# Peptides against a protein of PDB entry 6NYY: the designs that were tried, part 160

Target 1, 212 residues: chain A of PDB entry 6NYY
Amino acid sequence: KHFEQAIERVIGGLEKKTQVLQPEEKKTVAYHEAGHAVAGWYLEHADPLLKVSIIPRGKGLGYAQYLPKEQYLYTKEQLLDRMCMTLGGRVSEEIFFGRITTGAQDDLRKVTQSAYAQIVQFGMNEKVGQISFDLPRQGDMVLEKPYSEATARLIDDEVRILINDAYKRTVALLTEKKADVEKVALLLLEKEVLDKNDMVELLGPRPFAEKS
Target 2, 212 residues: chain A of PDB entry 6NYY as posed
Amino acid sequence: KHFEQAIERVIGGLEKKTQVLQPEEKKTVAYHQAGHAVAGWYLEHADPLLKVSIIPRGKGLGYAQYLPKEQYLYTKEQLLDRMCMTLGGRVSEEIFFGRITTGAQDDLRKVTQSAYAQIVQFGMNEKVGQISFDLPRQGDMVLEKPYSEATARLIDDEVRILINDAYKRTVALLTEKKADVEKVALLLLEKEVLDKNDMVELLGPRPFAEKS

## One batch from the design tools (peptide; made by RFdiffusion4, then SolubleMPNN)

Design b2_p26_1_s2 (from b2_p26_1, 13 letters changed)
Fold by OpenDDE base, seed 3:
Structure b2_p26_1_s2 (fold): chain B 212 residues (1-212), chain A 26 residues (1-26)
Amino acid sequence: as target 1 above (212 residues)
Amino acid sequence: EEREKRLKETIEELHEMNKSSRIAPP
């Protein structure tokens, strides 16, 4: 109990009990977090879900917590599943509400950063080839790109393709699991916080063996 | 040392991406 609360404070920040979400906003948050949770549940290379919450905290209106694996090397397939999990909130909003909110801005930023890293740092794209360039850090002067304008356009195009592929994969998954997303969202609206055991009760055991 | 530092930073960033997904307030 005390250790879990300490981890929650570090990851989520202080509970802003003073932020009263409107019922429609709370509903949007519940379905968004349910999208992340369900995507992570059914993606093989996603990290195991520990907790999902719609209680507003310092950096967000809701959050999902995962147990990261001690892994230093990632495959292209693992990075794709992580991108899909990150898109799960946005995709859930699209499926259930047919509208886009600002709630996914941080998720889209993370997905964009991951896509660029895969193409220009890890050399994971066949069209761009086996290249590795340092991405400009926030605040570094835009040093001259070590590649031509034509290569820059190619990179931008391949980034969009990769993100769109991850998005389509997430749409397919959460459309198939639409009833599960709704179950999780409805229970979140009731309990505000779900753990791994709640997810097992709702969805059954995660279909992938958790490496101990 | 600089390569190890960059690798460590990349790993830390990847781990942070998986630790928490958050909805930003509008």
Scores: peptide ipSAE 0.022, ipTM 0.515, DockQ to the pose 0.753; fails the geometry check
Fold by OpenDDE base, seed 2:
Structure b2_p26_1_s2 (fold): chain B 212 residues (1-212), chain A 26 residues (1-26)
Amino acid sequence: as target 1 above (212 residues)
Amino acid sequence: EEREKRLKETIEELHEMNKSSRIAPP
């Protein structure tokens, strides 16, 4: 409990119980977080879900918390699944509401950063090639790119392709698992917080063995 | 060493990114 609260505080900040979401907004959050949770549940290389919450904390309206392994090497497949998991919220909103919200901004940022890293740092794109450049940090004045404008355009295009592929994969997954997303969302609306055990009760055991 | 450091930093960022997903107000 204390450890979980400490982690929650670090991830989400202080619980803002005073921030009462409108029912429709709360519903959106529930389905968004359910999308993350279910995507993570059914993606092999996603990290195990620890907790999902629709209680507003800090600047967040909800969150899904995962237990990442101490891993220093990622495959392209692993990164893709992580991207899909990160897109799960946005995709869920699209599937259930036929609309997208601003709520996925942080997720899109994360996905974008991951995609760029894959292409320009890890050399994981065949068209761009085996290149590795430093990504500009937020706030760094990128004075000169170590590549041509043509390469920059190519990178941007391939980033979009990668993100779109991840998005489509996530759409396919959550469409297949639509009923599960609904179950999780509805239970979130009831309990506001779900843990791994709740997910097991709802969805059955995660189909991928947690490599301890 | 610098490249390795940068890689580690990127991986750490990826780790941090994967610890949680959030829906946030604008």
Scores: peptide ipSAE 0.140, ipTM 0.765, DockQ to the pose 0.819
Fold by OpenDDE base, seed 1:
Structure b2_p26_1_s2 (fold): chain B 212 residues (1-212), chain A 26 residues (1-26)
Amino acid sequence: as target 1 above (212 residues)
Amino acid sequence: EEREKRLKETIEELHEMNKSSRIAPP
């Protein structure tokens, strides 16, 4: 009863606010951002969440903000968890709505770039091997790739595999934590902005000790 | 030196990407 009423108030409260986003869009944003937040919360190598917001700002409908540590060396595991966190929004949309939106475009770009960097620059893929090539920068003429077309195809395939693995990992995580994603999403719809303390109150302390 | 610089730039880019996740309108 109280929980249902809270949900109804959150849903009904959204109808009256002349917000730029339609209520259904705002709901989608809330669950998307909740996905990012929860994924980051339960992934060991994800950066700590600072703030999550569903208030449209500039070119963003919502955002999750993290405080990354100054780091110049990343492990494969760290990069994977970061990819999973980045996919958290898209995965949340899929889990809760059975559909995906265009909202994850920037996330997918980031994930794609990270995957290519891991394989082509960092040599982190066993099939491709310990290679390091420069990624073409945006606007650089397509210089001759230092590798064959066959290698290019292999790289592309392994990038897809890596992204899919991250996606599956994220699906597994957010499915396990589905109730937590819902809690965060609902609270976002109520408060529009959450901080780390709100997350601790809602989910308990992050299970990974913040390495001081 | 150029390779190290490029690697550093890539790491910095990855670092910056991880500071926020944003939902952009289409």
Scores: peptide ipSAE 0.182, ipTM 0.797, DockQ to the pose 0.564; fails the geometry check
Fold by OpenDDE base, seed 4:
Structure b2_p26_1_s2 (fold): chain B 212 residues (1-212), chain A 26 residues (1-26)
Amino acid sequence: as target 1 above (212 residues)
Amino acid sequence: EEREKRLKETIEELHEMNKSSRIAPP
């Protein structure tokens, strides 16, 4: 407990005990976080859930923490599941509220970055081919693209396709698991913080083996 | 113990809600 809390403080920052969410905001955060948690629970290649919280920390209104696999090589399927998990919050908001919030902006950024990396760094798209180029970092001057404008358009199209496929997969999953998302969201509203054990009690054991 | 070791080595915050999250009424 104390060790996990110390690590959580390093990663998530100090809990903003002074930041009080309005009831409707708290509700939206709970369903957003529940979407991530449930998506991660039922996606085989997602990282194991450690904690989900609707207590504001640092700059976030809520967060989900996962234990990364000690893995340096990822398959396309693994990256897809990670994308779906990252989309889980946004998809949950759509399913339950039928609206878009700004809360998912960082998630969409991460998904977009992952999609570009898969296509232009990892060569995971057959249409684009076996190319690998460094992506500019935020703030780097984009010099000349090492590929043609036609290739750039193709990349953009294939990125959109990949993100849309991940989105549809997430919608299908969380629609199937809608009742589970609701249960997690309601429990979050009550407890504000859930761990893996809370999820097991609520949903049953995760259907995939986790490394101890 | 192995989990704690992995936790010490790496924890990934999968997501953090945007700083500027403004929620419109449902």
Scores: peptide ipSAE 0.022, ipTM 0.561, DockQ to the pose 0.065

Design b2_p26_1_s3 (from b2_p26_1, 14 letters changed)
Fold by OpenDDE base, seed 2:
Structure b2_p26_1_s3 (fold): chain B 212 residues (1-212), chain A 26 residues (1-26)
Amino acid sequence: as target 1 above (212 residues)
Amino acid sequence: SERKKRLEEVIKELHEASKSSHIAPP
């Protein structure tokens, strides 16, 4: 209990119990977090969901906690599923509300970062090739990019393609699982916090064996 | 792990670099 709360404080920040979400904001957060949760549930290479919450913590209005795998090497497929899971909140908002909120900005940022890392650092794009560039550190002068402007444009285009592909994959998944997203969102609005057992009761067992 | 931290740092660096790149948000 105390240790879990300490971990939750480290991950989510201090519960801003004082931050009362408006009912519509709370609804938006519930569907957003349900999108993450359901995407993570039905994507093979997503991290297993531990907890999903719509209780505001730190700067976040909600969060999903996943069991981090002791995995140090990721395949392209694994990174794609992680991108899809990260897009799950935004995609859920689009499916249910026809709008995107500012709550998804951090997720878009993470997805964009992952896409650039795949293309520029991991060499996972065939058009750009097997390149690995050290990106400038925070506070380093934007050193001359070690590649031409033409290569920079190609990288930017391929990043957009990768993000759009992940987005389309997430839209397809959460559209298929729309009823499950709604069930999770409604239960979140009732309980504010769901664990893995709540998800199993609601959705059935996760279709992918947790690699121990 | 140090490697996860490195990946997060790399992702963070990539993000800062991406902000400096002409990527207009889609």
Scores: peptide ipSAE 0.022, ipTM 0.465, DockQ to the pose 0.089; fails the geometry check
Fold by OpenDDE base, seed 3:
Structure b2_p26_1_s3 (fold): chain B 212 residues (1-212), chain A 26 residues (1-26)
Amino acid sequence: as target 1 above (212 residues)
Amino acid sequence: SERKKRLEEVIKELHEASKSSHIAPP
């Protein structure tokens, strides 16, 4: 309890108890966070879920906390599963509400950044080739692109393909697990916070051995 | 930056692609 609360304060910041979500917004957040949680549960290379919350913190309306693997090297498959987990909130909103909210904008940005990094920094795309370029930082004048406009277009196309593949994979997963997403969302609306034990009780044990 | 514009375009396209996937409710 005290240790978890300390970690929560460090990671989540101060609970903004002042942001009263409307019941409909709270429902949207619950299904969004349930989408992340369920995607993370059923994706082999996703980080283990520690906690999911619909209590507003900082600028976020909800959050999921994961135990990061002490891993410095990622495979393409691991990066794909992380992208799918990050898309889980948006995909859940689409499946349950048929609408997209602004809540997923930061997730889409993260997914897009990951896709560009895979193609441009890590050389993980066969069509673009084994290239590695430093991605310009926000505000850096890209004076010279180390590649042609044709290569830039190819990169953009392959980024779209990669993100669309991650999106389709997430849609397939959360459609199969739709009942599990709903169970998690409903329990979030009741408890506001779920831990790993709540998830095990609700969904059964995670199908992947935790690499201790 | 041009990178920021590209990121925003991809985010926008993902937004539109997700709207067009009418997963018909069962």
Scores: peptide ipSAE 0.020, ipTM 0.602, DockQ to the pose 0.041
Fold by OpenDDE base, seed 1:
Structure b2_p26_1_s3 (fold): chain B 212 residues (1-212), chain A 26 residues (1-26)
Amino acid sequence: as target 1 above (212 residues)
Amino acid sequence: SERKKRLEEVIKELHEASKSSHIAPP
């Protein structure tokens, strides 16, 4: 009751602005970005959150900005946590709305690209082996694959496994932190933009020391 | 490229799989 009324007031307060997003779209974006933000908050190897916003910018309906680590080498664990953070928006939409929007398509593309890079370029998969193949750049006619069609199928299968593992990890995390995702989403609907300090006030200090 | 097509297929399969996974919230 009071929570529903608070949501209705936040949603109804949003109706007064000639916003590019409809109230329901803005709600979806808030929970999507909250999913990214909370996943990034509770994943050890995720980059620290700098800012999260539901203010549309060009083709983006919302965004989370993170402080990139000046690192050229990534561990498998770091790449997994980055995949989970990237899945956080989609998983949040699933947890809260039981549906997935097209907003997560770019996130899935990024996750899929990362998974292929891990398996094919970085040799991070035991079944495929310690083999590194150059991924074709966008526009390169790969006339000859450096591996068999059987290896190509194995790569595709292991990519699916890796993404599914990241997805399950993200579902487990955001289900555990469901109340935190909701708090962030509601505060996003109110403030439209959150910074690291807003997140600390809302969720407490990030459990992981920021590697400066 | 065939790799782009495979990537698109994997993305599509992941989209379809995620629509079918009614992970009922506990």
Scores: peptide ipSAE 0.018, ipTM 0.564, DockQ to the pose 0.045; fails the geometry check
Fold by OpenDDE base, seed 5:
Structure b2_p26_1_s3 (fold): chain B 212 residues (1-212), chain A 26 residues (1-26)
Amino acid sequence: as target 1 above (212 residues)
Amino acid sequence: SERKKRLEEVIKELHEASKSSHIAPP
């Protein structure tokens, strides 16, 4: 109890118990978080879901807690599945509501940052080549790019391709699992918080063995 | 930074592309 609450405070911030979501906003958040949860459930290299909540915390309207893998090295496939999981909320909103909320902008930012890191830092793109450049942090004055403008355009194009591929993969997955997304969203609207056991009861066991 | 602008442009393009994809739910 106390340790879980401490981790939840670090991940989600303080519960704003006073922030009453409108029913339509609460519904949107439930389907958004269900999209993340279901994508994470059915993607092999995604981190296992521990908890998902639609209770507003800090700046977030919902959150999900995952079991982090103690892994220092990631494959391209692992990074792709993590991108797909991050897109899951937005894709769920598109499938169920035909609209995109501002909540998905932070997820798009994370996905975009991951795509740039794969191409520019990890050398994971054959067209750009096995290059590694430090990406300027937010606030660093980038005086000069370590690559030509032609290379910059190539990077931008390959980033778009990678994100679009991850998006299409996520759309395919959550369309196939549409009924599961709805089950999770409806149960979230009822319980406000789901754990791994609720997910197992609702969806069955996760199809991937937990790497102990 | 110029990189921040590029990231913002990509995010904006992705956001706009997704608004225009009125994929009717099957």
Scores: peptide ipSAE 0.020, ipTM 0.604, DockQ to the pose 0.042; fails the geometry check

Design b2_p26_1_s4 (from b2_p26_1, 12 letters changed)
Fold by OpenDDE base, seed 5:
Structure b2_p26_1_s4 (fold): chain B 212 residues (1-212), chain A 26 residues (1-26)
Amino acid sequence: as target 1 above (212 residues)
Amino acid sequence: DALEERHKEVIEELLEQSKSRSIAPP
C-alpha cells in the first residue's frame, strides 16, 4: 500500500503530457508495451508488472513498470527471462506489423549490455569460459583489451548467439500468447494506462506465485 | 525527514531501472 502509493506519486508527478502521439504511433506504442507486459506476465523470472502506460513522459512514448525484487544473485535463466521481457516490445512490433521501429533502441541497448556482462563479467558462457573483465564505462579511455583479438571475435559471436536465442524464445512466447498481446494492446488504446488488476481481469492470474 | 527523502530517491532509482522506455526517435 504505502510503497504503491509512493510509486504512483513519483509516476503521477511525471505525467506532463508533453507530446501528442499520432494515432498510428499510439497504436505502435500500445502493441510494443503490450509485448513487454505479456512477456513479463508469462516468464517465471520476470519482475511483477505494476503499471503499463502509453502516455508519453519526457523522452518516453510509453512504458511498462515492474516491481524489482531485492535480489543480489542472478542465475543465467533469470537473466535470460529479463532479456526476453526487454525484447517483448520489438517482438510484438514484428508479429503484428511485420516491421520494426526505432522505439526499441533503449531495450536493445539494455539487452546488449546484459549479454556482454553475462559473457565477459559473469563467466556464463562455456566457449568464452570462466573469465571476468571490467567493461569500459562510458567516458573511460578504452584501455588495452585484456584479451586477444581472437577472444574479442569469440565474445562478439557469443553475444550475438545469446541475443538471438533470447529473441527466438520471445518470438515463440508472444506467438503462443498472440491473442493476449492483442487484448492488452486494445485495452491500452482504450484506457491508456493499465495496472496489475486490469491484467488479472484480462488474462487471469499470473501463473507464477508471487514470492512474498 | 532525511530517511523519507532517501527512501524516495531509492524508489525513484528502482523505478527508473525497472522502466522499459520506448524512447522517441531523436
Scores: peptide ipSAE 0.061, ipTM 0.590, DockQ to the pose 0.222
Fold by OpenDDE base, seed 4:
Structure b2_p26_1_s4 (fold): chain B 212 residues (1-212), chain A 26 residues (1-26)
Amino acid sequence: as target 1 above (212 residues)
Amino acid sequence: DALEERHKEVIEELLEQSKSRSIAPP
């Protein structure tokens, strides 16, 4: 309870009971959050889903809450699945509505940051090589980059490739699971909040053994 | 500043590219 509430405050902030979404906006949010939830359900290295909500909180219109694994070391494959889960909302909107909304702005930012970190901090790209450079922090005056303009262009290209690969993987997954995304979205529109048990009842048990 | 500005530009470009993609199943 206290830990879940702390995570909810970090992810969504305080519930803003005052934000009334229009029915079409609420539908968009439901399918967006259903995309996150279903992607997380069927990706092996995604964190276990705890809760999904379409109740507006803070600056968010909805959220999917996951139980962080007590994991400090991430593989490239694990980071890819996390990127795919983060793209699940945008991909769901595209599959169901054929239109893109501003709702995925924070997700795209997170995916972009993850891709850069993989390439320039974790050395996970073969073309760029085993390098580790600090990314600029907000307020850091970095006068000179520690790499050439050619390396900068290579980094930019490899970041784009990595994000595109994650996006394509997410499209393939949620297209295959389209009926499951719709089931989750429809149930969200009814209940506004789903937990792990609701997801098990709707989709069956998660296909990956919960490592307790 | 130059590195931060470049990373900002790249992020903005990647965000824009992500918005322009149609992923509707055929």
Scores: peptide ipSAE 0.018, ipTM 0.467, DockQ to the pose 0.050
Fold by OpenDDE base, seed 3:
Structure b2_p26_1_s4 (fold): chain B 212 residues (1-212), chain A 26 residues (1-26)
Amino acid sequence: as target 1 above (212 residues)
Amino acid sequence: DALEERHKEVIEELLEQSKSRSIAPP
């Protein structure tokens, strides 16, 4: 309770209740956020869900909040599950509406950044090898890439493969859990905000032991 | 205090990760 309220206060920058979503947009947001929530629920290495909301805040139309693990070192498997959770919104939109929206742009950016970091910073790709380079910051002159054009193409190809693998994994998961995504989305449309207890009541206990 | 601040930072980072930002049309 107190911790959730503190998080709500920190995140509760001005509820700019200023964006009145159309009913169809609100439905899209509900299914998008339900996709994130359900993906996070059934992925072992995803962070525990704290709250999911379809109330617009600032530039966001909805959000899911997670309790991060106190973790400094991430495995490839953990990063993959985080990518899948981040793709959950886009995948839910595809499964339920057969269309994609601009709502997933920030998610796709994060997934892209994570994929590049895994390949070029963490050396997690066998084809590219044990390399570590700083990603160009936005606005830095792309100084001489420390690798050839052939290596650049290989990196781009392996990034696409990694993102596509995460996407396919998320599609498989949310297709299996389609009824759960719908339950969460419908309850979001009713309550606008769900917590962990609402998710437990709706889906049952999370199948992974929370590392206390 | 330091643990709470770190939890806040990490929660803020995770919250930023799950924000569905619909770009308002230009």
Scores: peptide ipSAE 0.080, ipTM 0.645, DockQ to the pose 0.113
Fold by OpenDDE base, seed 1:
Structure b2_p26_1_s4 (fold): chain B 212 residues (1-212), chain A 26 residues (1-26)
Amino acid sequence: as target 1 above (212 residues)
Amino acid sequence: DALEERHKEVIEELLEQSKSRSIAPP
């Protein structure tokens, strides 16, 4: 409680409006962030929501912030739920507007990175197998891969499958919770910032025990 | 569905842009 409030104050205090969004853009951001928030609310292994905001900051048009768990080990299920939460914005835009925007680029990059890491670093894919290769870092020389081109294609295929599975899961969830996404989006348009208490008032208590 | 197809296209674009395919582990 006190720690969450302290984080909210620190996060809220750093809010400098850097951009003025047009009303339609602000609406898109509200539904995008509502998608993240609602996905995180109803996914068991998602981190607890701390704050959701549609106040633009720097390159970000909005955000949903979660309390990170102090954990070093992640299960495949946990990583999937995190991927779904990350896809929540894109999925919300599609459900409500029938169109996708560039606003999800960073989310898609994160999801793609997570999928590759699961397959090639964590050995979490049965077809690729129990392998672990370091992902290239920015600035690494393009060297010969320690695996065949056939394995490279398999990795890419399995990455697509994993992301698509996460996407489908997110679509199913946010379609089921469509009314909740709308409630959150509308309240965001009014308040610009929501906390966990706002979410509890709006949606009821989170279905999963929060590891405090 | 058309949504899934569009999302697949975005994934493919991201995968194509991903240099991870050609870089060996350090």
Scores: peptide ipSAE 0.020, ipTM 0.467, DockQ to the pose 0.029; fails the geometry check

